# Peptides against a protein of PDB entry 6B4E, part 105

Target 1, 295 residues: chain A of PDB entry 6B4E
Amino acid sequence: TNFDKISKMFWHYKDKIAQIKQDIVLPIKKADVNVRNLLSRHKRKINPKFGQLTNSNQQLFKIQNELTQLINDTKGDSLAYHWILNFIAKAVVHQAETEVRVKPESALPLGKLTLYLLVQFPELQELFMARLVKKCPFVIGFTCEIDTEKGRQNMGWKRNNENKWEDNTSYDERMGGILSLFAIITRLQLPQEFITTTSHPFPIALSWHILARICNTPLNLITNTHFVILGSWWDAAAVQFLQAYGNQASKLLILIGEELTSRMAEKKYVGAARLRILLEAWQNNNMESFPEMSP

## One batch from the design tools (peptide; made by RFdiffusion4, then SolubleMPNN)

Design b2_p19_2_s3 (from b2_p19_2, 8 letters changed)
Fold by OpenDDE base, seed 1:
Structure b2_p19_2_s3 (fold): chain B 295 residues (1-295), chain A 19 residues (1-19)
Amino acid sequence: as target 1 above (295 residues)
Amino acid sequence: MEFIEEIVKEVEEDLKKLF
């Protein structure tokens, strides 16, 4: 495992967030009033769409079309277009932090919508990845110490207005929600209209990378959160992961489910206990996936 | 995306070693 490469990737996206603020967010505040008004109207129309998703493919397609039209309306101004895409990237991650956190299966329709948008609007890819890495570094297998304020900030911990860190449970649940969304995206097939014309922007190999990097993370850096997000990943993608990589997938699932949990047994992490239950369910031929969406 | 391509390549190499 090359930790230097992961760190390079992490800091690249941290820099990208700063660049987005400088080149997209701040300039739009000084843009023409007509552009600002357009974006304000579009923001108000776009934001509720993510909460309107259901387990219905029909509803998904409706929302896809509505968002596509709203985004296309901004293409005449490059800055406006990038601002809308950045807003969408933020909104999708926020939906993962709030809705997917409490209802993991909602990652499926959200992931399908997100994947569609990532393919339809390629400029969204870097904006979305930057937001994901900032909010949940686990998506690229990055881990650092959290004994310092900077370390906690790097790992996506939030502080309230009183400068108090969020509760461990809140952090774990948010990370689990974001990781569930990312996992589901990696295991989804491209929409039929794109399957022959483009490659998957966030393929299943990224799931392999997450698991492999966590397995190679120094044990002193492994926390309950690591096991929580592995459990979230498992619910979201384990079935499809096994389908993709077969016996090699099995080996990696055993490494996280058995070996990593055993190495950390002294910590008695609740997330690790859950992951052991998932492993045992698989061993008993009871591995479950999210239900397919209705027509 | 440069980093995604690098990750995919790394995974492919890992798979070859495991097979």
Scores: peptide ipSAE 0.384, ipTM 0.895, DockQ to the pose 0.586
Fold by OpenDDE base, seed 4:
Structure b2_p19_2_s3 (fold): chain B 295 residues (1-295), chain A 19 residues (1-19)
Amino acid sequence: as target 1 above (295 residues)
Amino acid sequence: MEFIEEIVKEVEEDLKKLF
């Protein structure tokens, strides 16, 4: 079943996270001092780069080149190479959880950078997807009950040092930030230099999949978070989604914006109210997208 | 990636049914 496939995918990436720890993260701690020093230096240089992104394509290209050089410096050691890519995957998702959360339009430069890196370094793709699924399983349309500890863990809920769950608002905003980034990546065109040489690693079809899966999710599992992430997706990708799939896209937008919100009206979810506003704006020919980046 | 290709294929099939 479709559900079985998504579950299989979800658990595959959960296992992948465990594998990454065992095969990449832990072994580096025992690596030669020279390798550890190299990676420490590179980590310090790489980490601030994501925060240096602006709405400037010039700045983006500068950072792309700098990161490319830094990553290439590690290719002589396969373990070091995979470690730095895993670090980047974690850093990108962290940036989505923090910066994109509060400034959704920052997903555009971050998404462009990420897509470039995913194509330039194909080994990043599995590492990044594993991190995304761990942090925000909504990216593959996975959802489960959150009435249990394990269910909350599976859905990416965090606990603080006192073992207290994060508040609903914090969770919703983090999920929205991560999904905004993912949505942007799916709707971006490949950089010009890659269009003829490779296929898009995370194409717009993945946005279709997210929406379709949410529409097919049992209503008793639908939460405010589902509507929050749909709103985040809408801001990030709805315009381009309509361009890609035309009338079929419209049907799906109506399903999430009208039908799903109506079916859940008794819950009075704030996220659903926002999604309704986005639907109405679209119906009034006022659908907006993030501003394009400057040269 | 294996799962991405599967999703893309599923979406393509869905689109064919919807048209």
Scores: peptide ipSAE 0.387, ipTM 0.895, DockQ to the pose 0.528
Fold by OpenDDE base, seed 3:
Structure b2_p19_2_s3 (fold): chain B 295 residues (1-295), chain A 19 residues (1-19)
Amino acid sequence: as target 1 above (295 residues)
Amino acid sequence: MEFIEEIVKEVEEDLKKLF
């Protein structure tokens, strides 16, 4: 495991977040009033769309079309275009932090929408990845110590107005929600219209990377959160992961479900207990996946 | 994305020997 590469990737996206602020977010405040008004209107129209998703493909396609139109309306101004994409990136991650955390299966329609947008608007990819890494470094397999303030910040922990860290349960659930979304994206097939024109921007290999990196993480850095996000990933993508990598996938699932949980048994992590249940269900040929969306 | 390509290559290596 090359931890230096992961660290380089992590800090790349930290720098990207800073760049986004300097090059996109701050400059738009000085933009023409008409541009600012346009973006304000679009923001108000776009934001509710993510919450309007259901298990219906028909509803998904409607929202895809509406968002596509709204984004295309900004292409005449590069700054406005990048601003709206950055807004979307933030909104999608926020939806994962709030809705997906309580209803993991909602990651499926959200993931389908997100994947569509990532392909339709390639400039969204770096913006979205930067936001993901900032909020949930687990998406690239990054882990650091959390016994320091900087470590907690790097791992996406939030502080409230009283400078108190969020509780462990809240953090775990947020990370699980974000990871569920990411996992779904990695295991989805490209829409038919894009299969011959572009490669998958976040392929299933990224799921492999997450699992492999966690397996190679020093045990002293493994927390309950690692098991929570592995469980979230499992629900979201384990079936498709097995389909993609076969026996090699099975080896990784055993490593996380059996070996990693066993190594950490003394900690009695609730997330590890759940992951063990998922492993056992798989061993009994009872692995479940999210239900497919309706027409 | 540069890093995605690197990850894909790493995965290809992992598929041969895992860790």
Scores: peptide ipSAE 0.384, ipTM 0.893, DockQ to the pose 0.745; fails the geometry check
Fold by OpenDDE base, seed 2:
Structure b2_p19_2_s3 (fold): chain B 295 residues (1-295), chain A 19 residues (1-19)
Amino acid sequence: as target 1 above (295 residues)
Amino acid sequence: MEFIEEIVKEVEEDLKKLF
């Protein structure tokens, strides 16, 4: 495991967040009033769309078309265009932190929408990845110690208005929600209209990377959260991961489900116990995936 | 994306080593 490369990637996206603030978010406040009004209207129209997703592909396609039109309306102004994409990136991650957190299967329609937007608007890719890494460094396999304030901040821990850290359960659930979305995106096929013309922006190889990095993380840095997000990933992508990599996928699933859980057994992590259950279900030929969406 | 392409290449190399 090259931890130096992962760290480089992590800090790249931390810098990207700072850049986005400086070059996109702050400048728009000084933009022409007509531009600001346009973006305000678009923000109000876009924001509810993510909550309007259902298990229906018909509804998904409707929302895709509506968002495409709204985003295209901003292309005449580069700053406005990047601003609206950054807003969308933030909104999608927020939806993962809230809705997917409590209803993991909602990651499927959200992931389909997100993947469509990532392909349709390539400039969204860096904005979205930066937001993901900021909120959930696990998406790139980054882990650091959380014994310090800076370490917790780097790992996406939040403080409330009283400067108190969020509870462990809240953190675990948020990370699980975000990771579920990311996992879904990595295992989805491109829409048919893009397969021959575009490469997948976040391919299944990124799921491999997450698992491999966690397996190579020093054991003293492994927490309950690691097992929670592995469980979330498993529900979201394990079936498709096995389809993609076959026997090599099986080896990684055994490493995380059996070996890693066994090495950490003394900690009695609840997330680890759940992951063992998922492993056993697979061993009994009962691996499940999220239900497919309706027409 | 630069880093995504690097990860994909690393995974491809890992797969070759595991076979």
Scores: peptide ipSAE 0.381, ipTM 0.894, DockQ to the pose 0.565

Design b2_p19_2_s4 (from b2_p19_2, 7 letters changed)
Fold by OpenDDE base, seed 4:
Structure b2_p19_2_s4 (fold): chain B 295 residues (1-295), chain A 19 residues (1-19)
Amino acid sequence: as target 1 above (295 residues)
Amino acid sequence: MEDIEEIVKEVEERLKELF
């Protein structure tokens, strides 16, 4: 693991967020009234779509088509197009923070929708990744100290209106929700219509990087959150990860489930205890995945 | 017990050869 490279990537996406604000969000506020009205209408139509997802492929395809049309309506204006994609990136991550947080299996339909949009609209990829890294730097295996205000901000901690940090449970659950979504995206196959024409934008190798980078993270930086997100990843992708990498995947699962948890045993992290339960379930041939979507 | 970092590096290197 090259931590300098990871740090550079982290700051690249931080800069990208600033750029998005300057080049996309702020300029639209000064755009023609017709453009602003169009985007306002589209925003209102798009926003509820993510909450309309069910464990149904029919419903997924309906929403995919509706979103595709709504996004295509903006392509005549490059700024409007990028604005609506940035809005979608924010909305998807928000859905992970709220819905996936409480219902992890909802990551599957959300992930399928997101992957479709990422392939259909390639400009969404950088916008989405920047938003992910801002909210949950664990998606690229980035970790820093959280003893400082800046460190907590970098790791995606939120403050309320009273300038108080969110509680640890809320932070852990949000990070778990976001990582579940990302993990799902990495383990999904491309839609059939794209398999021959496009490479996967966020392939299963990115899950490998998450696990490996966490395993190589200095132990003094490892927190309960690391184990929570590893557990969320496990539920979302462990089965498919084993299918992809076989014995090498097994080694890495043992590293996180047994070795890393053992090294941190003195901390008595709840997330670590859960991860050990997942490991034991796997050792007993009881590894589970999210239920597949209905037709 | 092997160092976690060493094991991870070994696995990463092996996967780079295969993929």
Scores: peptide ipSAE 0.034, ipTM 0.707, DockQ to the pose 0.100
Fold by OpenDDE base, seed 5:
Structure b2_p19_2_s4 (fold): chain B 295 residues (1-295), chain A 19 residues (1-19)
Amino acid sequence: as target 1 above (295 residues)
Amino acid sequence: MEDIEEIVKEVEERLKELF
């Protein structure tokens, strides 16, 4: 693992967030009134769609079609198009932070919707990845110290209106929710209509990078959050990861589940204890995956 | 105990050969 490269990638996306604000979010405030009104209406229609997802593929396809139409309505204006995609990127991540954190299996319909949109609208990919990295740097295996304010900010910690940091549990749950979504996206197959025409924008190899980079992270930087997100990843993607990489996947799962947890045993992290339980379940041929969606 | 970093590197190298 080359941590310098990971750091460069992290800062690339931080810069991208700043660029999005400067070139998309702020300029739209000065756009034509008709464009602003269009976007306001579309925002109101789009926002509830993510909460309307269920375990039904029928409902998923309905929402996909509705969102596709709404996005296509903006293509006549490049700024409006990029603005609506950025809004969607933010909304998807927000849904992961709020819903997936409490109901991890909801990552599956959300991930399917997101993957569809990422392929249908390629310009969403950079916007979405930038938002993911800002909110949860673990998605690229980035870790820094959190003993400083800047370090906490870089790792996606939030402050409330009183400038107080969120509690550890809230942070862990949010990171777990976001990572569950990303893990699901990486292990999903492309929709049938795209499988022969395009490559997967965030393939299962990105899950490999997350695990490998965490395994190579200096032990003094490893926290309970690392184990929490590894557990979230495991529930979301471990079965498909094993199917993709076979024995090599097994080695990496043993590294995180046994070796990394053992090295950090003195810390008595709750997340590490959960990860060991997941490892033991796998060793007993009881590895579980999220249930498939209904027709 | 084998260094995790070394094992990960070996696994990554092996995967490059296989895929």
Scores: peptide ipSAE 0.035, ipTM 0.701, DockQ to the pose 0.101
Fold by OpenDDE base, seed 3:
Structure b2_p19_2_s4 (fold): chain B 295 residues (1-295), chain A 19 residues (1-19)
Amino acid sequence: as target 1 above (295 residues)
Amino acid sequence: MEDIEEIVKEVEERLKELF
């Protein structure tokens, strides 16, 4: 693992967030009133759609079509188009932070929707990844110390209005929710209509990078959150990861589930205990995956 | 016990050979 490369990638996305603010978010405030009104209406229509997802493929396809139409309506103005995509990127991540954190299996319909949009609208990819990395650096296997304010900020910790950090449980759950979504995206197959025309924007190899980079992270930087997000990843993608990489996948699962948890046993991390339970379930041929969506 | 870093590196190197 080249940590300098990961750091450069992390800061690339931080710069991208700043660029998005300067080039997309701020300029739209000065845009024509008709454009601003259009975007306001579209925002109001788009935002509820993510919460309307169910375990139904029919409902998914309906929402995909509705969002596609709403996004296409903005293509006549490049700034408006990029603004609506950035809004969608933020909304999807927000849905992961709120709904997926409490109902991890909801990552499946959300991930399918997101993957569809990422392929249908390629400009969404950088916007979405930048938002993911800002909120949850674990998606690229980035870790830094959290003993400083800047370190906590870099790792996506939030402060409340009283300038107090969020509690550890809230942070862990948010990170788990975001990571669940990302893990799902990485393990999903492209929709049939795109398989021959487009490569997967966030393939299963990115799950490999997450696991490998965490395993190579200095132990003094490993926290309960690392185990929480590994557990979230496991629930979301372990079955498909094993299918993709076979014995090599097994080695990584053993590394995180047995070796990494054992090395950190003195910390008595709750996330590590859960990950060990997942490992044991797998060893007993009881590895579970999220249920498939209904027709 | 083999260092986790070494094992992961070996696995990464093997996968690079496959792709």
Scores: peptide ipSAE 0.035, ipTM 0.698, DockQ to the pose 0.100
Fold by OpenDDE base, seed 2:
Structure b2_p19_2_s4 (fold): chain B 295 residues (1-295), chain A 19 residues (1-19)
Amino acid sequence: as target 1 above (295 residues)
Amino acid sequence: MEDIEEIVKEVEERLKELF
């Protein structure tokens, strides 16, 4: 693992967030009133769509079509188009932080919707990835120390209105929710209409990078959160990961589930204990995945 | 694509070195 490369990627996306603010978010405030009104209406129509997802593919397709139309309505103005995509990127990540956090299986319909949008609107890819890395650097396997204020900020820790850091449980759950969404996206197949014409924007190889980079992370930087997000990833993608990489996947699952947990046993991390349970379930031929969506 | 086998070996070696 080249940690310098990972660090460069991390800072690239941090810079991208600053650029988005400067080049998209702030300029739209000075845009024509008609454009601002259009975007306000579209925002109001788009925002509830993510919460309207269910375990139904029929409902998913309906929402996909509705969002596609709403986004296409903005293409006549490049700034408006990029603004609405940035809004969607933020909304999807927010849904992961809130709904997926408490109901991990909801990552499946959300991930399917997101993947469709990422393919249909390629400009969303950079906006979405920047938002993911800002909120959850674990999606690229980035880790830094959290003993400083800056370190915590870099790792996506939030402060409340009283300038107090969020509690460890809240942070762990948010990171788990975001990573579950990302993991799902990486293991989903492209919609059939895109398979022959488009490459997968976030393929299963990115899951490999997450696991490998965490395994190579210095032990003094490994926290309970690392094990929590590995467990979230496992629930979301382990079955498909094994299907994709076979014996090599098995080796990596053993490394995270057995070796990494054993080496950190003195810390008594709750996330590590859960990951060991998942490993044992797999060893007993009882690896589970999220239920498939209904027609 | 990164050689998956090489990545696995690197991870295994790294974990062994940590102890």
Scores: peptide ipSAE 0.031, ipTM 0.660, DockQ to the pose 0.103; fails the geometry check

Design b2_p19_3_s1 (from b2_p19_3, 9 letters changed)
Fold by OpenDDE base, seed 2:
Structure b2_p19_3_s1 (fold): chain B 295 residues (1-295), chain A 19 residues (1-19)
Amino acid sequence: as target 1 above (295 residues)
Amino acid sequence: MEEELKKLLEELQEILDSL
């Protein structure tokens, strides 16, 4: 693992967030009143759609069509178009932080919707990845020390209104929710209409990178959160990961489930204990995946 | 992670890159 390369990638997306603010978010505030009113109306229509997802493919397709129309309405103005896509990127990640963290299986419909939008609107890809990396650097296998304020900020820790860091449980759950969404996206097949014309924007290989980079992370930087997000990833994508890479996938799952947990056993991390249980379930031929969505 | 495990991961990555 080349950690310098990963660090450069991390800072690329951090810079992208700053660029988005300067080139998209701030300029729209100076746009004409008609554009601002349009975007305000669209924002109000778009935001509830993510919460309207269910385990129904029919409902998913309805929402896909509605969002497609709403986004297309903004294409006449490049700034408005990019503003709406950035809003969607933020809204999707927010949904992962709130709903997926408490109901992990909700990552499946959200991931399907997101993947559709990423393919339908390619400009969303960079905006979405930048938001993911800012909120959850684990999606690219980045980690740093959290003993400093800057380190915690880089790893996506939030402060409350009293300027206190969020509790460990809240942070772990948020990271798990975001990682679940990303893991789902990486293991989903493209919608049928895109399979022959478009490459997958975030393929299963990105899951490989997450696992491998965590395995190569210095042990003194490994925390409970690493095991929590590995468990979240496992629930979301382990079955499909094994299908994709076979015996090589098995070796990597053993590395995270057995070797990494064993090396960190002294810490008695709750996340590590859960990951060990998932490994044992797999060894007993009881690996589970999220249920498929209804028609 | 120990050096032996790092080497394994590198080998697996090479396989992945060839796919």
Scores: peptide ipSAE 0.028, ipTM 0.673, DockQ to the pose 0.374
Fold by OpenDDE base, seed 3:
Structure b2_p19_3_s1 (fold): chain B 295 residues (1-295), chain A 19 residues (1-19)
Amino acid sequence: as target 1 above (295 residues)
Amino acid sequence: MEEELKKLLEELQEILDSL
């Protein structure tokens, strides 16, 4: 693992967030009143759709079509188009932080919707990754110390209005929700209509990078959160990961489930205990996946 | 980390890079 390369990627996306604010978010405030009104209406229509997802493919396809139409309505103005995509990127991540956090299996319909949009609108890919890395650096396997204010900020910790950090449980659950979504995206197949024309924008290899980079992370930087997000990843993608890489996947799952948990046993992390349970379930041929969606 | 674990991770990464 080249940590210098990962650090460069992390800061690339941090710079991208600053660029988005400067080049997309702030300029739209000075745009024509008709454009601002259009975007305000579209924002109000788009935002509730992510919460309307169910385990139904029929409902998913309906929402995909509705969002596609709403996004296409903005293509005549490049700034408006990029603004609405940035809004969608933020909304998807927010949905992961709130709904997927409490109902992990909801990552499946959300991930299918997101993957569809990422392929249908390629400009969303960079906007979405930038937002993911800002909120959950674990998606690229980045870790830094959290003993400093800047370190906590870099790792996506939030402060309330009283300048108090969020509690550990809240942070762990948010990171787990975001990583569940990303894990689902990496293990989903492209929709049939795109398989022959487009490469997967965030393939299963990115899941490999997450696991390998965490395993290579200095032990003094490993926290309960690392184990929580590994457990979230496991629930979301372990079955498909094993299908993709076979014996090599098994070795990596043993590394995170057995070796990494054992090395950190003195810390008595709750997340590590859960990951050990998942490993044991797999060893007993009882690995579970999220239920498939209904028609 | 133990040298054995590092070696395994390097091997796995090399395999991934060859794909």
Scores: peptide ipSAE 0.028, ipTM 0.666, DockQ to the pose 0.439
Fold by OpenDDE base, seed 5:
Structure b2_p19_3_s1 (fold): chain B 295 residues (1-295), chain A 19 residues (1-19)
Amino acid sequence: as target 1 above (295 residues)
Amino acid sequence: MEEELKKLLEELQEILDSL
């Protein structure tokens, strides 16, 4: 694992967030009143749609079509188009932080919707990845120390209005929600209409990178959160990961489930205990995946 | 895909060697 490369990627996306603010978010405030009104109306229509997802493919397709139309309405103005895509990127990640956090299986319909939008609107890809890395650096396998304010900020910790950090449980659950969404996206097949014309924007190989980079992370930087997000990833993608890489996938699952947990046993992390249970279930031929969506 | 898999396997080997 090249940690310098990972750090460069991390800072690239941090810079991208700053650029988005300066080049997209702030300029739109000075745009034509008609454009601002259009975007305000579209924002209000788009925002609730992510919470309207269910385990129904019919509902998913309806929402896909509605969002596609709303986004297409902005293509006549490049700034408006990029603004609405950035809004969508933020909204999807926010949904992962809130809904997926408490209901991990909701990552499946959200992931399907997101993957569709990422392929239909390629400009969403960089906006979405930048938002993911900002909120959950684990998606690219980045880790730094959290014993400093800057370190905590870099790892996506939030402060309240009283400048108090969020509690450990809230952080762990929020990271797990975001990682679940990303894991689902990496293991989904492209929609049938795109499979022959487009490459997967966030393929299963990115899941490999997450696991491998965590395995190579210095042990003094490994926290309970690492095990929590590994467990979230496992529930979301382990079955499909094994299907994709076979014996090599098995080796990596053993590394995280057995070797990494054993090396950190003295810490008695709750997340590590859960990951051990998932490993044991797999060893007993009882690995589970999220149920498929209804028609 | 073959080139990508090769890189992934090299990364796995690096991890295995470091354990």
Scores: peptide ipSAE 0.033, ipTM 0.715, DockQ to the pose 0.126
Fold by OpenDDE base, seed 1:
Structure b2_p19_3_s1 (fold): chain B 295 residues (1-295), chain A 19 residues (1-19)
Amino acid sequence: as target 1 above (295 residues)
Amino acid sequence: MEEELKKLLEELQEILDSL
């Protein structure tokens, strides 16, 4: 694992967030009143759509079409178009932090919607990844120390209005929710209409990188959160990961489930205990995946 | 795809060697 490359990638996206603020978010506040009004109306229409997702493909397609129309309405103004895509990127990640954290299986319809939008609107890809990395650096396998304020900020820890850090459980759950969404996206097939014309923007290989990079992370930087997000990834993508890489996938799952957990046994991490349970279930031919969506 | 797989396998081997 090339950690220098990972660090460069992390800071690339941190810079991208700053750029988005300067080039998209701030300028729109000074834009023409008609543009601001348009975006305000679209924001109000778009935001509820993510909460309207169910386990129904029919409902998914309806929402896809509605969002497509709303986004297309902004294409006449480049700044407005990029602003609405950035809003969507933020909204999707927020949905992962709030809904997916409490109902992991909701990552499936959200992931399908997100993947569709990422392919339909390629400019969303960089905006979305920047937001993901800012909120959950684990999506690219980045880890740093969290014994400093800057380290905690880099790893996506939040402070409340009293400048107190969020509790460990809240952080773990948020990271798990975001990672579940990303894992789902990586293991989904492209919609049928795009399979022959477009490459997958975030393919299953990115899941491989997450696992491999965590396995190679210095043990002194490994926390309970690492095991929590690995468990979240497992629920979201382990079955499809095994289908993609076969025996090599099995080796990597054993490495995270057995070897990594064993090396950290003295810490008695709750997340590690859960991951061992998932490994044992797999060994007993009882690996589960999220249920498929209904028609 | 083949080159990607090769890279992934090399990464796996690196992990195995580090254990």
Scores: peptide ipSAE 0.070, ipTM 0.747, DockQ to the pose 0.127

